# Peptides against a protein of PDB entry 3ESW, part 278

Target 1, 322 residues: chain A of PDB entry 3ESW
Amino acid sequence: NNIDFDSIAKMLLIKYKDFILSKFKKAAPVENIRFQNLVHTNQFAQGVLGQSQHLCTVYDNPSWHSIVLETLDLDLIYKNVDKEFAKDGHAEGENIYTDYLVKELLRYFKQDFFKWCNKPDCNHCGQNTSENMTPLGSQGPNGEESKFNCGTVEIYKCNRCGNITRFPRYNDPIKLLETRKGRCGEWCNLFTLILKSFGLDVRYVWNREDHVWCEYFSNFLNRWVHVDSCEQSFDQPYIYSINWNKKMSYCIAFGKDGVVDVSKRYILQNELPRDQIKEEDLKFLCQFITKRLRYSLNDDEIYQLACRDEQEQIELIRGKTQ

## One batch from the design tools (peptide; made by RFdiffusion4, then SolubleMPNN)

Design b2_p30_5_s4
Fold by OpenDDE base, seed 3:
Structure b2_p30_5_s4 (fold): chain B 322 residues (1-322), chain A 30 residues (1-30)
Amino acid sequence: as target 1 above (322 residues)
Amino acid sequence: NEKIEAELKKIKEELEKIKLFLEEEEEEKK
């Protein structure tokens, strides 16, 4: 009796698909209760939920994508991408083009488009006067600043002219296309939108220890790739733990299709205590939010995303990000 | 080593769930 291994394999694949799909069905009442209890009793869980409600969906705005594409120098960007792509002789196939695009966007954003703002320039004295600025503290937004999702305004006094300069911390990425300056928050916010505007799969990575960056899903590399606009960094997840010697506890990635604990990718040394939530509860929370984000997807989309998730988990286990 | 063992345990747990699911589907078809 020749065991039809092909038939068995097909049957197993079907059953496996059905099993995977079953995991993404609507949460049972018990899971909903567990979720509600977790977010009500654990502040970290509440924070992750709150961030997911914003970061997972805010960048999926076609109107914003159009505004971004109209604002960027696309001719320059594509010229540079084409130039770098041509140097490599197209040997790696079409999927690598997107990696070149992301690398050019990193270059363009840091070198040509956006500025780091540790302190603002004096509104009266003009450009390159930030050295003369003394922080006075922070306050709430005024009526104009409030139009652009501003939570905090940093106040500075010029040591030269004595005038007050306001540095509103805008969360509206469209306003950031105008202001073209900020810190890691503004950089990551606008850069995430920029990448999304090119139709890319992007996640916003929040680090509990006051840094933020992106991940891009490379079809060429077939994995999530670290992207930091502040550092013009592509595929260098080690920069925080190794180069900066940064101590970190949590890195959480927020995307349209899920919320993932990516701490293992970035926390290579100097791990801080992970005492904000139980590991099993964090895993449950991320999975639960991810399921909810996928409720409107079809079975094939759910299955493909689940396969991608499993591949990422295997990667994170193996430490094979390099 | 401990991290690898913990993840191997998770993989085993998922495989066990797959097995159980496969068994349940075969019972529903009978």
Scores: peptide ipSAE 0.005, ipTM 0.322, DockQ to the pose 0.051
Fold by OpenDDE base, seed 5:
Structure b2_p30_5_s4 (fold): chain B 322 residues (1-322), chain A 30 residues (1-30)
Amino acid sequence: as target 1 above (322 residues)
Amino acid sequence: NEKIEAELKKIKEELEKIKLFLEEEEEEKK
């Protein structure tokens, strides 16, 4: 009996596809009850849900993508990408072009476009006066600042002229295209939108210990790649844990197609206690939100994303990001 | 699909090795 291994392989693929698709069907009543109970009883779970409701969908705005592309110096960007691609790209295949694009966007954003703002310059004294600024605290937005999704405004007094300068923490990324300054939050917010505007698969990574960055899905590397706009960093997930010796507990990635605990990619040493939620409940929460985000997708899209998820989980378990 | 095909190809190759091994063990028992 010649075992038709090709027929068996095809049958296994069909059964595997059906099995995967079965996991993404409408949640069972018991799963809905578990989810509702978890988000009502666990503050961390509620926070993850709240972030997912914003971060997973806000950047999928075609009007914003158009505004971004009209605002950036695309001629400069593509000129630089083409220059780097012409050196190496033909040998490594066309998919590497997107990696060069992301690297150039990191360069352009940090060097030419956006500014780090630890303290604002004095509105009265002008440029390079931030050293004279004393923090007075934070307050709510005024009527003008409130138009741009501002949660808080940092208040500073100039030690030279005594005037007050406001630093609104805008969450509207379109306003950030105008202001072109901020900290890690503003950097990551606008840079996430920029990457999305080029049609890339991007996730926003939230770290509980007050940092945020991006991940980009590289078709060339066939994995999620660490991207930090503040650091102009590409594929260096170790920088926080190793280079900064940062202590961390949670890193959660938020994308249009899912929410993923990516802590294993970034927390390589000095792990803080993961005491905010049970590990099983966090896993369930991320899977449940991911399932909801995929409800409108067809079977082939669900299957492709599930295969990508499985590959990422294998990567995270094996520690083979390098 | 290509990765799944590659993995299935590896599984097929491993199954063929197992088959060959089992056939060799049956011949040594004769």
Scores: peptide ipSAE 0.000, ipTM 0.316, DockQ to the pose 0.040
Fold by OpenDDE base, seed 1:
Structure b2_p30_5_s4 (fold): chain B 322 residues (1-322), chain A 30 residues (1-30)
Amino acid sequence: as target 1 above (322 residues)
Amino acid sequence: NEKIEAELKKIKEELEKIKLFLEEEEEEKK
């Protein structure tokens, strides 16, 4: 009996695909109840859900992508990418071009485009006057600032002229294309949009200990790659735990296709207590939100993403991020 | 056939990874 190995192989592939797809089917009533109870009883879970409702979808705005691409010096960017790609990239395949693009965007953003703002310059005294600025506290946005998704305005007094300068903490990334200044929040927000505007697979990573960064899915490396616009950092997930000696408890990645606990990638030492939620409940929460984000995808898209998820989970467990 | 073999190889590799993952999760629970 010539065992039709091809038929068996096809059958096994189908059964495996069906098994994977079955995990992404509409949640059972019991899972919905568990989810509802979790987000109503656990503040951290509610926070993750709230962030997912914004961060997973906000950057998928074609109008914003157009505005970004019209604002950036694309000629300079691509000239630099082409220059670096021509040195080494041709031997390594076309997929490496995107890694060079992300590296150039990091350079361009930090060096040419955006500014770190500890304190604003005095609106009256002009440029390079931030040294004269004394913080008075924070307040709510005025009517003009409120147009640009501003939750908080930092207030500063100039020691030289006595005038008040407002530093609105804008959450509208399009306004940030105008202001071109901020801290880690503004940097990561706009840079996430910039990467998305190039059609890249990007996640926003939230760290509970007051930092944020991006991840980019490299087709060349076939994995999620750490990207920090503030640090001009590419593929250096260790910088927080090792270089900064930062203590951290949670790192959660938010993308259009899922929410993932990426803490194992970034928390290499100095781990703080993970006491905000049970590990099983966090795993469930991220999976549940991810399933919801994928409900409109076809079976092939779901399967490909599920395979990617599995590879990432294996990477995270094995500590083989590099 | 070559595509099917390549996909089977990928599935086998993924299954081996899953197996390792499950074994590691079981060891972390001990």
Scores: peptide ipSAE 0.008, ipTM 0.406, DockQ to the pose 0.266
Fold by OpenDDE base, seed 2:
Structure b2_p30_5_s4 (fold): chain B 322 residues (1-322), chain A 30 residues (1-30)
Amino acid sequence: as target 1 above (322 residues)
Amino acid sequence: NEKIEAELKKIKEELEKIKLFLEEEEEEKK
């Protein structure tokens, strides 16, 4: 009795695909009720939902991608990528080129394009005067600042000339292409858009303890890679917990195809209490939002993403990036 | 559901191994 192992394997693969696809079918009424109750009763869940409604879709704007590509020095970027890629003799294949691109974009963004703004320069005294600036507090945007999705304006007084300088915290990444300055929020916001403009698969990672960064899906490494524009960091998820000795409770990744608790990738020590939501409810929330984000995808796209999700979950459990 | 997922994952891993084995056997027959 020759067991047709090929037929069995094909049948099992079909059944497995069907099973995976079944998880992404329309939510049952009970799941919708659970979701609604969770987001109405839990502030953290409401916050995650609110962030997902923005961060999962805002960067998928073709007009913004065009503006970004027109603004960047692409000739310099590709020249540098080609130069670094040529050193390795192409031995690692074409997929590694994208990793070199992301590394160059990190360099270019930090060194040539964007500026860290701890304090603004004095508008009256000119460049390199930030040392003379005293914070007075924050206020709402004026009529001009409000055009660029500005929620808060930091106010500074110059100790030398006494004039007031405004530092608007713009959330419009196109305005950030003009201003070319900010803190972790502005850096991550614009850099996320930059990476998306190159057609890359990118997530925005929110840390509850006032930091934000990106993840890029490397086709070469076949995994999500930590990317921090502020640190010019590629594949160094340990920098916060180990190098900074930062205490953290939650890291949530927001992408077009899903919301994922990535805390296990970044919280390696000094874990703060995870008391904002039950672990089961957070898992449910992320899965539910992810399911909604995938409603328009075809069965093959859903299956590919589900396979990627499974590999990521294995990585996160094993604590091995390799 | 978690047990079913764990079992399905094991089945997938086994199927991938079987697939690789079958691909290797097909290459050895060429």
Scores: peptide ipSAE 0.013, ipTM 0.394, DockQ to the pose 0.033

Design b2_p30_6_s1 (from b2_p30_6, 15 letters changed)
Fold by OpenDDE base, seed 4:
Structure b2_p30_6_s1 (fold): chain B 322 residues (1-322), chain A 30 residues (1-30)
Amino acid sequence: as target 1 above (322 residues)
Amino acid sequence: ELDKIINEVKEKLEEILGLEKTLEALKNFK
């Protein structure tokens, strides 16, 4: 009896595809009720939902992508990418070129483009005067600052000239192309947009313990890759738990196609209590939001993303970056 | 329950990937 293994395999693949697609159908009324109850009763769930409503879609703005590409020194970037790519003897057209691009964007952003701002320079005294700045506190944005999605403004007094300098915490990434300074929030915000502007699949990773970074999907590595613009870090998810000895409880990734608990990638030691939500409810929440984000996708797109999700979940459980 | 689902999906994926690898191996043996 020649078992037609090819026919069986095809049939299994079809059934598997149908099964996967069935999971991404419109939420049942019971799931909607569970979701509504969860976000109304659990503050952490409400926070994740609120973040998803912004972070999953805000960077998918073609007008912003154009502005970014017009602002960056693309000639320098591609020159450096080509140089490093050629040194390693890669052939043109390999998916690995994108990894070189992201590495150069990390370099360019940190070294040439953006500045870390512990304290602002004095608006009166000019550049490299931050050492003279004393924090006075924070206040709400003024009328001009409010145009650029500013939630808070840090106020500093110059010890030399006595003038007040405002450091608005802008959430508008286009404004950050002008200001070219900030902390982890501004860095990650603008860098996420930069990566998106190159047509990359990017996620914004929020850590509950006051840090943020990116992930991008490497077609060469066939996985999500840790990217921290502040650290000029590529594929070093361990830096927080191991190098910084940071204690963490939750890392949530927000992308156009889903919301994913990526805590297992980054929390390798010193795990804080995960007491903000039940694990089952967090998983349900992330899956529910992910389903909603995929409602307009076709069956093939849904299936490809589901396969990617499954691979990621396997990676996260095995703790091995393949 | 989630570990069970993940294990079931892993098993199914491993079965499917195993089937794909087996199919690929079988194709290379012709």
Scores: peptide ipSAE 0.013, ipTM 0.423, DockQ to the pose 0.138; fails the geometry check
Fold by OpenDDE base, seed 5:
Structure b2_p30_6_s1 (fold): chain B 322 residues (1-322), chain A 30 residues (1-30)
Amino acid sequence: as target 1 above (322 residues)
Amino acid sequence: ELDKIINEVKEKLEEILGLEKTLEALKNFK
């Protein structure tokens, strides 16, 4: 009896697809109750939910993408990408082009476009005067600053002229295209939008210990790739734990298609206590939010994303065993 | 950890296929 292995394989794949799709159906009443109780009783869960409501959707704005593409020096960017691709990319296939693009965007952003701002320059004394600036504290935004999603303004006094300089912490990435300066928050915010504007799959990674970065899904590498605009870093998830010797507890990735605990990718040593939420509850929370984000997707899209999620989970588990 | 992945895949296969017997056979092949 020639076992028709092909027919068996096809049948197994159909059943597997149906099983996966069943998990992404509308949440059961019990799951909704668990979710509501979790976000009402656990502050960390509430924070993750609040971030997901913003970070998962805010960058999917076609008008913003157009403004970004009109603002960047696309001729320079593509010239540099084409130059690097012409050297090595033809041998490795067309999918590597996006990796070269992200690497060039990292270079362009850090070297040509955006600036780190530890302290602002004095508005009166001009450029290269940040050394003369003394922090006075922080306050709420004024009427003009409030137009650009500003929650906090850092206030500095110039030791030379005595004038006050305001450093508003803008959360509007379009305003950041104008100001072209900030810290890790502003860098990651605008850079996430930039990557999205090129049609890339991008996640915003929040670290509880006051850092933020991106992940890009590389079609060439067939995985999520660490991307830090501040560091001009591509595929170096170890830099925080190993190079910086940073202690960390949580890294959560926020994307249009899901929320994922990516702590295992970045926390390689010096792990801080994960005491903010039960591990099971965090896993449930991320899965529940991910499920909600995918409600409008068709069965094929859900299945493809679920396969990608499983591959990532396997990667995250294997990475701890090396 | 590899054992955990194998167990999760096994549990998924058990849920999907109801094939408890096939997983026992795979244990005996190691």
Scores: peptide ipSAE 0.015, ipTM 0.445, DockQ to the pose 0.066
Fold by OpenDDE base, seed 1:
Structure b2_p30_6_s1 (fold): chain B 322 residues (1-322), chain A 30 residues (1-30)
Amino acid sequence: as target 1 above (322 residues)
Amino acid sequence: ELDKIINEVKEKLEEILGLEKTLEALKNFK
């Protein structure tokens, strides 16, 4: 009896696929109850859910993508990408080209496009006057500022002329294309949209200790890659824990296809207490939200994403990010 | 040809078993 080894291999792959897909079936009533209880009783869980409702979907706006692509100097960007790609002589195809694109977007964004704003310049005295600005506190948005999803306006007084300058903290990334200034929040918000506008798989990473950055899924590297627009950083997840000696407790990644605890990628030392939620409950929460985000996907899409999730979890456990 | 098929099946089995073990480990690290 010739053992049809190909048939056996196919059957094993089918069983494996079915096993993976079984995890993404609609939530059982007991899971829904657990989820509802968790988000109603745990403030951190409620925060993660609230962030997921915004960050997982807001950047999937085709109109915004068009506005971004119309605003950026695409000729300059692609010229620089082509130049760097040609320099390395890689016949490695379209996948590595995307890594060069992300690196150029980091350069372009930090060097040519966006500005760090710790304090605004005085509206009356003009450019390079931020040194003369004294913070007076924060206020709610006025009628004009409120049009651009502004929750807070920082108020500054000029020590030279005595005039008041407003620094609205806009959450509308389209407004940020105009203002072209901000802190880590504005940088990450707009840069996430920029990456999404090029059709990339991108996650927004929230750190509990007041920093935010991106992850990009590199098809060339076949993994999630750390991307920080503020630092012009590509694939340097260690910069916070090692270079900055930053203490951190949680890093949560938010994307259209899932919510993932990526703390193990970034928290390499100086870990703060993870006391906001039970580890099992956080794992459940992220999986539950991820499952909901994938409800409309077909079995093949679910399977491909699940394989990526498994590879990422292996990476995170082994500490082999580099 | 048979040796190629056997090797392919072994590689696929190792991949599946490796992934299953990792999933089990991920379940046990609850």
Scores: peptide ipSAE 0.017, ipTM 0.416, DockQ to the pose 0.055
Fold by OpenDDE base, seed 3:
Structure b2_p30_6_s1 (fold): chain B 322 residues (1-322), chain A 30 residues (1-30)
Amino acid sequence: as target 1 above (322 residues)
Amino acid sequence: ELDKIINEVKEKLEEILGLEKTLEALKNFK
């Protein structure tokens, strides 16, 4: 009786695919009740849901992608990418080109395009006058600032001329293409849109301890890659915990295809108490939101994404980011 | 691409379940 092991392997793969797909079918009534109770009773869960409703979809705007591509110096970017690819990339295959592109976008964004703004320059005294600026506090947006999804405006007084300068914290990434300045929030917001505009798979990573960055899915590395526009950092998830000695509790990644707790990738030491939600409830929440984001996808897309998710979970368990 | 996914799933099943070692052990039990 020649056991056809190839037939058994094929049958196992079919059953595995069916099992995976079964997890992504419409939520059972009990799961919906659990979800509703969780987001109504747990403030952290409500916050994650609220962020997912914005961050998972806002960057999937073709009109914004066109505006971004029209605003960037594409000739310079591709010239630099082609130059670096010609040195080292030919041996590694076509998929590495995208890694070179992301690295150049990090360089271009930090060096040529965007500015860090701890304090604004005085609107009256001109450039390089931020040293003369005293913070007076924050207030709500005015009528003009409100057009660009501004939540708060930082107010500064110039010690030299006495004039008030407003630093609106814009959440509209298209406005940030004009202003070209901000802190980690503005940097990450616009840079996430920039990466999406090149057709890349990108996630926005929120850290509870007041930092934000991106992840990009590298087809060459076949994994999610840490990307921080503020630091011009590519594949350095350790920089926060190790280099900065930053204490952190939660890192949550938000993308079009899912919400994932990526804390294990970034919290390598100095872990703060994870007391905002039960671990089982956070896992359930992320899976539930992810499932909802995939409801319109076909079985093959769902299966491919589920395989990618499982690879990421193995990576996160093994602690092998290398 | 499907063959690549199948191979990755096989590798993953091998890593997680030792299934390829089991399949190879089962092939060698012939």
Scores: peptide ipSAE 0.015, ipTM 0.434, DockQ to the pose 0.071; fails the geometry check

